# Peptides against a protein of PDB entry 5TUV: the designs that were tried, part 160

Target 1, 107 residues: chain A of PDB entry 5TUV
Amino acid sequence: KEVIDRLRYLKAEIEDLELKERELDQQKLWLQQSIKNVMDDSINNRFSYVTHEDICNCFNGDTLLAIQAPSGTQLEVPIPEMGQNGQKKYQINLKSHSGPIHVLLIN
Target 2, 107 residues: chain B of PDB entry 5TUV
Amino acid sequence: AQECQNLEVERQRRLERIKQKQSQLQELILQQIAFKNLVQRNRHAEQQASRPPPPNSVIHLPFIIVNTSKKTVIDCSISNDKFEYLFNFDNTFEIHDDIEVLKRMGM

## One batch from the design tools (peptide; made by RFdiffusion4, then SolubleMPNN)

Design b2_p24_6_s4 (from b2_p24_6, 11 letters changed)
Fold by OpenDDE base, seed 4:
Structure b2_p24_6_s4 (fold): chain B 107 residues (1-107), chain C 107 residues (1-107), chain A 24 residues (1-24)
Amino acid sequence: as target 1 above (107 residues)
Amino acid sequence: as target 2 above (107 residues)
Amino acid sequence: LELPKISESLKKGLSPGIVYKKVL
């Protein structure tokens, strides 16, 4: 009897959780669209930037490259490998389809 | 009963997914807030300066920051249209997106 | 070899792995 009651309770709860999960999925989609709309707004886009000072304040002591790439740009970081000469090989691959990539040396 | 145990496992799995999705939503909300704060800051700054910043002094979103040692040798191959970039490093690096930068800026 | 450090925000939505591929 206790097991039967527990089964009924669990099934009902799982059904409620399914509804909650779908609600959250929908909320995520709406929020993502909202963010896109906000960023694509002409006024917001005009002011959607950081300065060299901003970056320097966030990072210290190293070489800093700022890579501005259009939305949709593919970023690939392969597994590091040893080169034929025993040199370390680290790579970043960028491929844009909607516009040029711009690189700035910050520090 | 085995069925009860199976449902308990499913319940727990769903609860965990819901928790993760709630966390993801919160992060998206924070991203949107940070972006709006950035825009407001920049608007105010330009109003005070009575001019926009120099074009090469700012980094427009979206962007990434690559941080590496000053001793790291960086080689960059660029396509003719600047749509494809290949960076080669002789040592490791860090990559930070604009979202993390905004967080570090306190936006 | 020391792996590149990638921000957690960039890892979101990516499959677990040492190779990172993301659309910005």
Scores: peptide ipSAE 0.214, ipTM 0.872, DockQ to the pose 0.317
Fold by OpenDDE base, seed 3:
Structure b2_p24_6_s4 (fold): chain B 107 residues (1-107), chain C 107 residues (1-107), chain A 24 residues (1-24)
Amino acid sequence: as target 1 above (107 residues)
Amino acid sequence: as target 2 above (107 residues)
Amino acid sequence: LELPKISESLKKGLSPGIVYKKVL
Protein backbone atom coordinates (compact mmCIF):
# COMPACT_ATOMS: atom_id res chain seq x y z
CA LYS B 1 0.00 0.00 0.00
CA GLU B 2 2.71 2.47 0.96
CA VAL B 3 4.81 1.63 -2.08
CA ILE B 4 1.80 1.87 -4.37
CA ASP B 5 0.89 5.24 -2.91
CA ARG B 6 4.47 6.48 -3.32
CA LEU B 7 4.51 5.35 -6.94
CA ARG B 8 1.25 7.13 -7.62
CA TYR B 9 2.57 10.30 -6.01
CA LEU B 10 5.83 10.24 -7.97
CA LYS B 11 4.04 9.64 -11.26
CA ALA B 12 1.73 12.56 -10.60
CA GLU B 13 4.66 14.84 -9.73
CA ILE B 14 6.56 13.80 -12.85
CA GLU B 15 3.49 14.61 -14.92
CA ASP B 16 3.40 18.09 -13.39
CA LEU B 17 7.11 18.54 -14.14
CA GLU B 18 6.52 17.48 -17.74
CA LEU B 19 3.90 20.18 -18.07
CA LYS B 20 6.28 22.74 -16.56
CA GLU B 21 9.08 21.72 -18.92
CA ARG B 22 6.80 22.05 -21.95
CA GLU B 23 5.73 25.47 -20.73
CA LEU B 24 9.37 26.57 -20.52
CA ASP B 25 10.03 25.20 -24.01
CA GLN B 26 7.14 27.24 -25.37
CA GLN B 27 8.32 30.37 -23.56
CA LYS B 28 11.81 29.90 -25.01
CA LEU B 29 10.41 29.57 -28.51
CA TRP B 30 8.24 32.66 -28.11
CA LEU B 31 11.10 34.69 -26.68
CA GLN B 32 13.46 33.62 -29.47
CA GLN B 33 10.91 34.72 -32.03
CA SER B 34 10.45 38.00 -30.17
CA ILE B 35 14.20 38.65 -30.19
CA LYS B 36 14.32 37.90 -33.91
CA ASN B 37 11.45 40.27 -34.59
CA VAL B 38 13.08 43.04 -32.55
CA MET B 39 16.43 42.62 -34.30
CA ASP B 40 14.86 42.45 -37.75
CA ASP B 41 12.90 45.65 -37.22
CA SER B 42 14.15 48.28 -39.66
CA ILE B 43 14.66 50.98 -37.03
CA ASN B 44 16.37 48.65 -34.56
CA ASN B 45 18.56 47.21 -37.31
CA ARG B 46 19.76 50.70 -38.21
CA PHE B 47 21.01 51.23 -34.64
CA SER B 48 22.28 47.70 -33.92
CA TYR B 49 26.01 48.47 -33.71
CA VAL B 50 28.90 48.95 -31.30
CA THR B 51 31.84 51.34 -31.59
CA HIS B 52 35.59 50.85 -31.46
CA GLU B 53 35.51 52.48 -28.04
CA ASP B 54 32.94 49.96 -26.84
CA ILE B 55 35.20 47.07 -27.84
CA CYS B 56 38.33 48.66 -26.37
CA ASN B 57 36.50 49.15 -23.08
CA CYS B 58 35.65 45.44 -22.99
CA PHE B 59 39.17 44.21 -23.82
CA ASN B 60 42.70 45.50 -23.27
CA GLY B 61 46.31 44.70 -24.06
CA ASP B 62 45.79 42.40 -27.02
CA THR B 63 45.10 42.42 -30.74
CA LEU B 64 41.38 42.71 -31.35
CA LEU B 65 39.65 41.76 -34.59
CA ALA B 66 36.02 42.58 -35.12
CA ILE B 67 34.38 40.29 -37.65
CA GLN B 68 30.96 41.34 -38.88
CA ALA B 69 29.14 38.65 -40.82
CA PRO B 70 25.56 38.09 -41.93
CA SER B 71 23.24 35.89 -39.94
CA GLY B 72 23.66 32.28 -40.91
CA THR B 73 27.43 32.55 -41.43
CA GLN B 74 29.22 29.34 -40.52
CA LEU B 75 32.03 29.54 -37.95
CA GLU B 76 34.48 26.67 -37.66
CA VAL B 77 37.43 26.33 -35.27
CA PRO B 78 39.43 23.13 -35.76
CA ILE B 79 41.50 21.48 -33.08
CA PRO B 80 44.95 23.11 -33.07
CA GLU B 81 47.79 21.18 -34.67
CA MET B 82 51.55 21.34 -34.86
CA GLY B 83 52.86 22.52 -38.17
CA GLN B 84 56.27 22.45 -39.79
CA ASN B 85 59.24 23.40 -37.62
CA GLY B 86 57.08 23.07 -34.52
CA GLN B 87 54.90 26.01 -35.45
CA LYS B 88 51.51 25.97 -33.81
CA LYS B 89 48.55 26.11 -36.17
CA TYR B 90 45.37 27.74 -35.02
CA GLN B 91 42.57 28.44 -37.49
CA ILE B 92 39.23 30.12 -37.90
CA ASN B 93 37.08 29.33 -40.92
CA LEU B 94 34.17 31.54 -41.89
CA LYS B 95 31.68 30.90 -44.66
CA SER B 96 28.84 33.26 -45.46
CA HIS B 97 25.95 32.38 -47.75
CA SER B 98 24.05 35.66 -47.86
CA GLY B 99 26.59 38.46 -47.96
CA PRO B 100 30.15 39.67 -47.50
CA ILE B 101 32.14 39.44 -44.29
CA HIS B 102 33.86 42.55 -42.93
CA VAL B 103 36.92 42.55 -40.70
CA LEU B 104 38.07 45.51 -38.62
CA LEU B 105 41.32 45.75 -36.70
CA ILE B 106 40.51 47.48 -33.43
CA ASN B 107 44.05 47.67 -31.98
CA ALA C 1 11.21 -0.31 -4.09
CA GLN C 2 13.39 -0.22 -7.18
CA GLU C 3 10.57 1.27 -9.23
CA CYS C 4 10.23 4.13 -6.75
CA GLN C 5 13.96 4.75 -6.95
CA ASN C 6 13.83 4.83 -10.74
CA LEU C 7 11.06 7.41 -10.68
CA GLU C 8 12.92 9.50 -8.11
CA VAL C 9 15.95 9.54 -10.39
CA GLU C 10 13.74 10.60 -13.29
CA ARG C 11 12.17 13.28 -11.10
CA GLN C 12 15.58 14.67 -10.22
CA ARG C 13 16.64 14.62 -13.87
CA ARG C 14 13.58 16.62 -14.86
CA LEU C 15 14.11 19.11 -12.04
CA GLU C 16 17.66 19.74 -13.23
CA ARG C 17 16.50 20.22 -16.82
CA ILE C 18 13.85 22.66 -15.67
CA LYS C 19 16.47 24.59 -13.70
CA GLN C 20 18.72 24.77 -16.74
CA LYS C 21 15.87 25.89 -18.98
CA GLN C 22 14.89 28.58 -16.49
CA SER C 23 18.47 29.87 -16.54
CA GLN C 24 18.56 29.85 -20.34
CA LEU C 25 15.28 31.73 -20.48
CA GLN C 26 16.67 34.36 -18.13
CA GLU C 27 19.70 34.78 -20.38
CA LEU C 28 17.46 35.32 -23.39
CA ILE C 29 15.51 37.96 -21.50
CA LEU C 30 18.74 39.74 -20.57
CA GLN C 31 19.89 39.50 -24.19
CA GLN C 32 16.73 41.19 -25.40
CA ILE C 33 17.05 43.92 -22.78
CA ALA C 34 20.70 44.49 -23.68
CA PHE C 35 19.86 44.85 -27.36
CA LYS C 36 17.07 47.32 -26.66
CA ASN C 37 19.41 49.35 -24.45
CA LEU C 38 22.04 49.36 -27.19
CA VAL C 39 19.55 50.65 -29.75
CA GLN C 40 18.33 53.32 -27.36
CA ARG C 41 21.89 54.45 -26.62
CA ASN C 42 22.79 54.72 -30.29
CA ARG C 43 19.59 56.54 -31.20
CA HIS C 44 20.20 59.07 -28.48
CA ALA C 45 23.85 59.53 -29.47
CA GLU C 46 22.99 60.11 -33.13
CA GLN C 47 20.26 62.56 -32.19
CA GLN C 48 22.71 64.62 -30.17
CA ALA C 49 25.39 64.46 -32.86
CA SER C 50 22.77 65.23 -35.54
CA ARG C 51 24.44 62.67 -37.80
CA PRO C 52 25.11 58.94 -38.05
CA PRO C 53 28.58 57.63 -37.25
CA PRO C 54 31.02 57.06 -40.10
CA PRO C 55 30.44 53.65 -41.72
CA ASN C 56 33.84 52.20 -40.82
CA SER C 57 33.76 53.43 -37.23
CA VAL C 58 31.12 50.98 -36.04
CA ILE C 59 30.61 47.22 -35.98
CA HIS C 60 27.13 46.10 -36.93
CA LEU C 61 25.49 43.06 -35.38
CA PRO C 62 25.90 40.16 -35.68
CA PHE C 63 29.65 40.05 -35.07
CA ILE C 64 32.39 38.21 -33.22
CA ILE C 65 35.51 39.53 -31.52
CA VAL C 66 38.78 37.64 -31.84
CA ASN C 67 41.27 38.43 -29.09
CA THR C 68 44.90 37.30 -29.33
CA SER C 69 48.33 38.37 -28.13
CA LYS C 70 49.94 41.34 -29.85
CA LYS C 71 52.79 38.98 -30.66
CA THR C 72 50.52 36.56 -32.51
CA VAL C 73 51.04 36.44 -36.25
CA ILE C 74 47.75 36.48 -38.11
CA ASP C 75 47.32 35.50 -41.75
CA CYS C 76 44.04 35.84 -43.57
CA SER C 77 42.91 34.37 -46.87
CA ILE C 78 39.81 35.91 -48.40
CA SER C 79 37.67 34.85 -51.34
CA ASN C 80 37.09 37.32 -54.15
CA ASP C 81 33.52 37.96 -53.07
CA LYS C 82 34.50 38.12 -49.37
CA PHE C 83 32.13 35.28 -48.55
CA GLU C 84 34.85 32.94 -47.27
CA TYR C 85 37.62 33.72 -44.78
CA LEU C 86 40.46 31.58 -43.48
CA PHE C 87 42.44 32.95 -40.54
CA ASN C 88 45.72 31.38 -39.49
CA PHE C 89 47.29 32.10 -36.11
CA ASP C 90 50.63 30.98 -34.72
CA ASN C 91 49.19 31.04 -31.19
CA THR C 92 45.90 30.57 -29.40
CA PHE C 93 43.06 33.08 -29.36
CA GLU C 94 39.72 33.86 -27.77
CA ILE C 95 36.40 34.29 -29.55
CA HIS C 96 33.60 36.38 -28.09
CA ASP C 97 30.19 36.88 -29.64
CA ASP C 98 28.13 40.05 -29.67
CA ILE C 99 26.00 38.80 -26.77
CA GLU C 100 29.01 38.58 -24.48
CA VAL C 101 30.26 41.97 -25.65
CA LEU C 102 26.94 43.58 -24.79
CA LYS C 103 27.15 42.00 -21.34
CA ARG C 104 30.64 43.39 -20.82
CA MET C 105 29.42 46.80 -21.96
CA GLY C 106 26.86 46.72 -19.18
CA MET C 107 23.89 46.96 -21.53
CA LEU A 1 48.13 22.37 -27.47
CA GLU A 2 46.06 24.96 -25.67
CA LEU A 3 42.56 25.11 -27.09
CA PRO A 4 41.07 28.42 -28.15
CA LYS A 5 38.68 29.91 -25.65
CA ILE A 6 35.15 30.37 -26.89
CA SER A 7 32.41 32.30 -25.13
CA GLU A 8 29.70 30.28 -23.43
CA SER A 9 27.03 31.76 -25.66
CA LEU A 10 28.84 30.43 -28.72
CA LYS A 11 29.23 26.99 -27.18
CA LYS A 12 25.48 26.47 -27.10
CA GLY A 13 25.27 25.97 -30.82
CA LEU A 14 28.49 24.07 -31.34
CA SER A 15 28.54 20.76 -33.11
CA PRO A 16 30.46 18.06 -31.31
CA GLY A 17 33.66 16.74 -32.78
CA ILE A 18 37.10 17.78 -33.94
CA VAL A 19 35.83 21.11 -35.22
CA TYR A 20 33.87 23.69 -33.32
CA LYS A 21 31.06 24.65 -35.65
CA LYS A 22 28.38 27.26 -35.15
CA VAL A 23 25.97 29.20 -37.28
CA LEU A 24 26.18 32.89 -36.42
Scores: peptide ipSAE 0.229, ipTM 0.874, DockQ to the pose 0.309
Fold by OpenDDE base, seed 2:
Structure b2_p24_6_s4 (fold): chain B 107 residues (1-107), chain C 107 residues (1-107), chain A 24 residues (1-24)
Amino acid sequence: as target 1 above (107 residues)
Amino acid sequence: as target 2 above (107 residues)
Amino acid sequence: LELPKISESLKKGLSPGIVYKKVL
């Protein structure tokens, strides 16, 4: 009946959507690998940087810290808390496993 | 029927996921293009200058930018090997990754 | 307290809970 026909139609469409979703997932994996390969290339890696001017042009005149960290570095930002003295406490935790972290003050 | 309704909900859910995945793929493509453009820019600039930039004058990828008020007090503790960093702020901040920076640069 | 602002690209894959967690 109409209900049965609708069910069959929906099931068929969902199957097609499943295929499309899997295709997109594979494309994402391939693209991610491609990006990694491009970035890991010795020549590209040598030129994979921005300047202080680039950063200053992207942000307003607040204090800017540039933190260069190796790939795979863990970044943690806890929910801010009020200290016992009434001081606001904000934190950034960084953990690298492959190399040192470098910090530059831009302005 | 209830089954039809359930499948329609599932269909819609899958359609939304597909849309999101398509958008994510587009972003990855843009990231790859931006990176290639960055490399090309820097390569050309160094060729014209006949020298690489000073090591502390550039920020190598991957990196993050921390933006905070000039009035914000920043304390940083580091491990001996510089693999672990703890930043303490007395006020809020913003964090931006290299991907966003490249976007803002128009790469 | 005002939460730190984090770029959307960094928000992807953040761990839920009391800590924003991301692998760079």
Scores: peptide ipSAE 0.298, ipTM 0.878, DockQ to the pose 0.312
Fold by OpenDDE base, seed 5:
Structure b2_p24_6_s4 (fold): chain B 107 residues (1-107), chain C 107 residues (1-107), chain A 24 residues (1-24)
Amino acid sequence: as target 1 above (107 residues)
Amino acid sequence: as target 2 above (107 residues)
Amino acid sequence: LELPKISESLKKGLSPGIVYKKVL
């Protein structure tokens, strides 16, 4: 009897959790679309930038590259492998499909 | 019963997914707020200066920041259309997305 | 494209063996 009651309780709770999860999924989609709409707005797009100073204030003592690329650009950092000279190769691969990539050396 | 244990495991799995999704939603909200704050800041700054910043002095979203030691040698191969980039580093590097940068900026 | 080298004692970066993929 107790086992049966526990099973019923658990099943009911799982159903409630399924509903909650679906709600969260819908909210995520809505927020993602909202963000996209805000970013795609002509005025917002015009002012959607950071300065060299902004970047320099965020990082200390490094060489900084800023890579501006269209949305959807693929960024890949492969596992470092040994090169022909026996040195590990540290790489970044970028592939855009919608526009050119721009690179700036900050410092 | 074994069925009860199975349902308890399922329940816990769903609870964890829900928690993760809730956190992701909060991050999306913060991203939207940060972006709006960035736009507002830049609009105000340009109004005060009565001019836009020089084109090569700003980094337009979306972007990433790559930081590495000043000793790191960086080579880059670029396709003719600038759609593909291959960076080679002789040492390790860090990658930061624009969202993280906005957070560091206090947006 | 070759970037200039600047002398620095500190080394930072991702740990070897980590694969990082992101869509911008």
Scores: peptide ipSAE 0.085, ipTM 0.860, DockQ to the pose 0.079

Design b2_p24_7_s1 (from b2_p24_7, 15 letters changed)
Fold by OpenDDE base, seed 3:
Structure b2_p24_7_s1 (fold): chain B 107 residues (1-107), chain C 107 residues (1-107), chain A 24 residues (1-24)
Amino acid sequence: as target 1 above (107 residues)
Amino acid sequence: as target 2 above (107 residues)
Amino acid sequence: ERRKELEEKAKKKLQEFKKKLDSL
């Protein structure tokens, strides 16, 4: 009887958790759509930028490159592997489908 | 007994997923706030300057930042399709997305 | 003065990089 009662309790709790998880999933989708709408607004889009000063203040890097690409651009950073010459290969692969990619040197 | 244990494991798994989803949702909210703050800052700055910034002085979202040593040699190859870019580095680099930049800016 | 020199160096590097990209 005790085991049966525990099983019933656990099953009921899991069901409640499933409902909560679905609620969170829906909230995420709505928020993502909201963000998209805000970013795609013509006025907001005009002012959706950072300056070179902003970047320099964020990083103490020796060389800073900014790569501007359209939304949806595919970014691939392969795990460094040994090349044919015995040196590790460090690569960034970018593929855009909706527009040009721009590269800026910050410093 | 074994069934109870299995359900307890499942319960814990779901609780952890819910916690993760709640955290992810909070991050999205912060991203939206950061973006709105960025737009507001830039609008105010342009109003004060009575002109937009020079086109090449700003980085429009979305973008990524690549940070590497000054000694790093960077080679860029563009495919016949100008929408595909391959960057080769002779040393390690760091990549940061625009969201991380906004966080570092305190937006 | 040092800031101007750094800006000029950065501009030159950027121009060289753009030329390289345009040649590809």
Scores: peptide ipSAE 0.015, ipTM 0.825, DockQ to the pose 0.009
Fold by OpenDDE base, seed 2:
Structure b2_p24_7_s1 (fold): chain B 107 residues (1-107), chain C 107 residues (1-107), chain A 24 residues (1-24)
Amino acid sequence: as target 1 above (107 residues)
Amino acid sequence: as target 2 above (107 residues)
Amino acid sequence: ERRKELEEKAKKKLQEFKKKLDSL
């Protein structure tokens, strides 16, 4: 009897959790669309930038490259492997499909 | 008993997924707020300056930041056919997205 | 022609980038 009652309870709770999960998925979808709409707005797009100072304030002590690429740009960072010269290869591969990539040296 | 245990495991798994989704949703909300704050800041700044910033003085979203040692040698190869960029580093690097930058900026 | 122009622009950008890197 106790086991049966526990089973019923768990099944009901799992069903409630499934509903909650679907709700969260829907909320995420709506929010993502909202963000896209906000970012694609002409006025917002015009002002959607950071300054060199902003970047420098966020990072220190290193060389900083800013890579501006359109949404959907593919970024690949292969696992470092030993090169022909016995040196590990550290690489970034970028592929844009919708527009040019722009690289800026910040410091 | 075994069925109860299986459902309890499933319940816990679902709870964890829900928790993760809630966290992700919160992050998206914060991203939207940060973006709006950024836009507002820049609009105000340009109004005060009565001019837009020079094109090369700002980094438009979306972007990424590559952080590496000042001693790191960076080689860049560009292929125009598909807007492909290959960066070669002789040492390790870090990549940060624009969202992280906005967070570090306190937006 | 358009491909050549794009290649030239890319080469120019690459050269500018290298110049900036060399100045570090």
Scores: peptide ipSAE 0.015, ipTM 0.826, DockQ to the pose 0.009; fails the geometry check
Fold by OpenDDE base, seed 5:
Structure b2_p24_7_s1 (fold): chain B 107 residues (1-107), chain C 107 residues (1-107), chain A 24 residues (1-24)
Amino acid sequence: as target 1 above (107 residues)
Amino acid sequence: as target 2 above (107 residues)
Amino acid sequence: ERRKELEEKAKKKLQEFKKKLDSL
């Protein structure tokens, strides 16, 4: 009887959790759409930038590259492999499908 | 008994997923707030300056930041249409997205 | 001449890169 009661309880709880998870999924979709709408607004888009000073304040002492690319741009960072000269290859591969990529040297 | 144990494992798995999804929602909210704050800051700054910033002085969203040692040699290969980029580094680098930058900026 | 050699090398690398990206 005790085991049967525990099974019933667990099944009911799992069902409730499933409903909660679906609710969270819907909320995520709503929020993502909201963010998109805010970013796509003409005024917001005009002012959606950071400055060189902003970046320099976030990072110090290193060479900084800013890569501005359209949403959906493919980014690949291969696992470092040994090159022909016995040096590890550190690489970034970018492919855009919706527009040009722009690169700025910040520091 | 075994069925009870299986359901308890499933229950725990679902609870963890729910927790993760709740955290993701919180991050999305923070992203939206940070973006709105960025826009407000930039609008105010341009109003005070009575001009937009020079085009090459700002990085428009979306972007990523790559930082590496000042000693790192960076080679870049670009397609004719600027849709494809290959970056080669002779040493390690770090990549940061625009969301992280906004967080570091205190937006 | 050296510049031409470097340019050719760069073109080859770019072509290899393009092939890789196209496969993704």
Scores: peptide ipSAE 0.016, ipTM 0.822, DockQ to the pose 0.008
Fold by OpenDDE base, seed 1:
Structure b2_p24_7_s1 (fold): chain B 107 residues (1-107), chain C 107 residues (1-107), chain A 24 residues (1-24)
Amino acid sequence: as target 1 above (107 residues)
Amino acid sequence: as target 2 above (107 residues)
Amino acid sequence: ERRKELEEKAKKKLQEFKKKLDSL
């Protein structure tokens, strides 16, 4: 009887958790769409930028490259492997499908 | 007994997924707030300056930041249409997305 | 396993990119 009661309780709780999980999934989708709409607004888009100073304040002592690329741009960072010269290869591969990529040297 | 144990494991798995989804949702909310704050800051700044910033002085979203040592040699190969980029580094680098930058900016 | 598949895919894309650059 105790095991049966525990099984019933667990099944009911799992059902409630499933409902909660679906609710969170829907909220995520809604918020993602909301963010997209806000970013795609013409006024917001005009002012959706950071400055060189902003970037420099976030990072210190390094060379900084800013790469502006359209949403959906493919970013590939291969695992460093030994090259033909016996040196590790450190690479970034970018492929855009919707527009050009712009690169700025910040520091 | 085995069925009860299986359901308890499933219950715990679902609870952890819910916790993760709640955290992800909060991050999205913070992203939206950060973006709105960025837009407001930039609008105010341009109003005070009575001019937009020079085009090469700002980085438009979406973007990524690559930081590496000042001693790192960076080679870049670009396609004719600027849709494909290959970066080669002679040493390690770090990549940060625009969301992380906005967080570091305190937006 | 999934990581290896991604690495192989990345290698193929890199080769295609190099071919494209060489044709310019």
Scores: peptide ipSAE 0.017, ipTM 0.826, DockQ to the pose 0.013

Design b2_p24_7_s2 (from b2_p24_7, 15 letters changed)
Fold by OpenDDE base, seed 2:
Structure b2_p24_7_s2 (fold): chain B 107 residues (1-107), chain C 107 residues (1-107), chain A 24 residues (1-24)
Amino acid sequence: as target 1 above (107 residues)
Amino acid sequence: as target 2 above (107 residues)
Amino acid sequence: KKREELEKKAQESLEEWKQQLKSL
């Protein structure tokens, strides 16, 4: 009896959890769409930038490159492999589909 | 007994997944808030200055920041596809997205 | 012709960028 009751309880709870998960998935979708709409707004888009000072305040001590690319740009960072010259190759591959990529040296 | 244990494991798995989704949702909310704050800051700043910032003085979203040692040699090449960029580094680097930057800025 | 011009401009920009990096 106890085991049967526990099984019934667990099955019911799992069903409730499935509903909760679906709810969260829906909320995520709505929020993502909301963010997109806000960012795509002409006024917001005009002011959607950071300054060199902002970046410098966030990082220190190294060379900083800012790479601005349109949404949907593919970013690939291969696992470093030994090159023919005996050194590891560190690479970033970027492919944009909708616009130019801009690179800025910050410091 | 074994069936009960299996359902308990499934229950726990679902609970953990829900927890993760809740955290991700919170992150998205914070991203939206940070973006709105950024826009407001920039609007106010431009109003005070009565002019937009110089084009090369700002980094428009979306962007990434590449952080590497000042000793790192960076080579950039553009493929035959004008939208494809390859960066080569002779040393390690870090990549940070715009979301992380906004967080570090306290937006 | 337009493509070649764009490629040239991109290459020039890249070269300028490389020079800036060397100055660091």
Scores: peptide ipSAE 0.027, ipTM 0.834, DockQ to the pose 0.009
Fold by OpenDDE base, seed 3:
Structure b2_p24_7_s2 (fold): chain B 107 residues (1-107), chain C 107 residues (1-107), chain A 24 residues (1-24)
Amino acid sequence: as target 1 above (107 residues)
Amino acid sequence: as target 2 above (107 residues)
Amino acid sequence: KKREELEKKAQESLEEWKQQLKSL
């Protein structure tokens, strides 16, 4: 009856939505590859930087560290836990596999 | 029927995922535009100055920015090849990626 | 400045860090 028709309609709509979702997934992958290609271009790579002034304009005061590392560098920020000395541990772990890591103090 | 309700829930879930994926795709497009604008800015600036910036005055992508209080004590341990870094902070810090920085710069 | 101090501290920690890496 009417319930059967509603079920058929919903199933058809869900199928269309599945197709749309897959299309968006493919577009995302394509765009990600496009971005990578643009960034890896030799000319673009030469000019892919920000200045100390740029960073200072984005953030007010305090201590600013800039950490530059190759793409694919592993970044780990453990959840703050109570240390052995009764103090919370705040840590950043970095591991690069393709090149050196550079650290700059901005201010 | 219960089956109709289940399919309606599924339909709504898929619609929400599609909306999220569309938003993520838009963000990627904006990232690409921001990067191109950055490159153009830097090319123009170097042309006007007739020289590249000093090596230690710029931060090459990809990078992260760590922001913490001026009172925060930072300890850093590095490997001999500079491929591994361990940072210890005695207080909280914030991490910002290069994409967020470009957004704040208005690129 | 603080940069030089940070770099110095990092260099001083190198030997200790090497030992830690060997233990991993």
Scores: peptide ipSAE 0.027, ipTM 0.835, DockQ to the pose 0.008
Fold by OpenDDE base, seed 4:
Structure b2_p24_7_s2 (fold): chain B 107 residues (1-107), chain C 107 residues (1-107), chain A 24 residues (1-24)
Amino acid sequence: as target 1 above (107 residues)
Amino acid sequence: as target 2 above (107 residues)
Amino acid sequence: KKREELEKKAQESLEEWKQQLKSL
């Protein structure tokens, strides 16, 4: 009797959790769309930037590259492999589909 | 007994997924707030300066920051088409996204 | 002295890279 009651309780709880998970999935989708809409707004887009000073304040001592690319640009960082000269290859591959990539040296 | 154990495992798995999704939603909310704060800051700054910033002094979203040693040799090439960029480094580097930068800025 | 030389080499590398970026 106790096992049967526990099984019924667990099944009911799992059903409730399934509903909650679906709700969260929808909320995520809505929020992602909301963020996109806010960023794509003409006024917000005009002011959607950081300054060189902002970056310098966040990072110190090293060479800083800022790479601006359109949304949806694919970023690939291959696992470092030994090159032909016995040196490890450190690479960044960028593939844009919607516009140019802009590179700035900050320091 | 075995069925009860299976359902308890499933219940726990679903609870963990829900917790993870709730955390992801919270991060998205913070991103949206950070972006709005950034826009407000920039609007106010431009109003005070009575001019937009110089074009080469700002980095428009979305962007990434590459951090590497000042001794690192960096080669940049456009490959295959004008939308594909290859960066070669002779040493290790770190990549930071715009979201992390906004967090470091306190937005 | 060694640090200054390293800094100079680093600066030279940076300048070369800056020129490369401008040419792209």
Scores: peptide ipSAE 0.019, ipTM 0.833, DockQ to the pose 0.008; fails the geometry check
Fold by OpenDDE base, seed 5:
Structure b2_p24_7_s2 (fold): chain B 107 residues (1-107), chain C 107 residues (1-107), chain A 24 residues (1-24)
Amino acid sequence: as target 1 above (107 residues)
Amino acid sequence: as target 2 above (107 residues)
Amino acid sequence: KKREELEKKAQESLEEWKQQLKSL
């Protein structure tokens, strides 16, 4: 009796959790669309930038590169491997499909 | 008994996924708020300056920040595909997305 | 000073890269 009751309880709870998970998935989609809409707004797009000062305030002591690329640009950071001269290769690969990539030296 | 154990494991898995999704939703909300705050700041700043910033003085979203040692040599090249960009470093680097930057800025 | 020179060289390289990117 107890085992049967426990099984029924667990199955019912799992069903409720499935509903909750689907609800969260939908909310995520709505929020992502909302963010996109806000960013695509003409006024917001015009003012969607940070300054050199902003970046310098966030980081110090190193060389800083800012790489601006369109949304949807693919970013790949391969695992470092040995090069021809026996040095490890450290790379960033970018593939843009919708526009140019811009690079700035900040610091 | 074994069936109960299996369902309990599944229940726990679903609970953890739900928790993760809730956290992700919170992050998206914060991203949206940060972006709106950024736009507001920049609008105000340009109003005060009575001009837009110089094009090379700002980084438009979306972007990434790469930081590395001052001694690191950085090379940029375009691959055979004109839309692919390769950045080569002779040493290690760190990558930070625009979301993290906005957080560090206190947006 | 050496660091500044390296930064300048790096900046020049990046600017050249920007120009190349604009031409694409």
Scores: peptide ipSAE 0.032, ipTM 0.841, DockQ to the pose 0.009

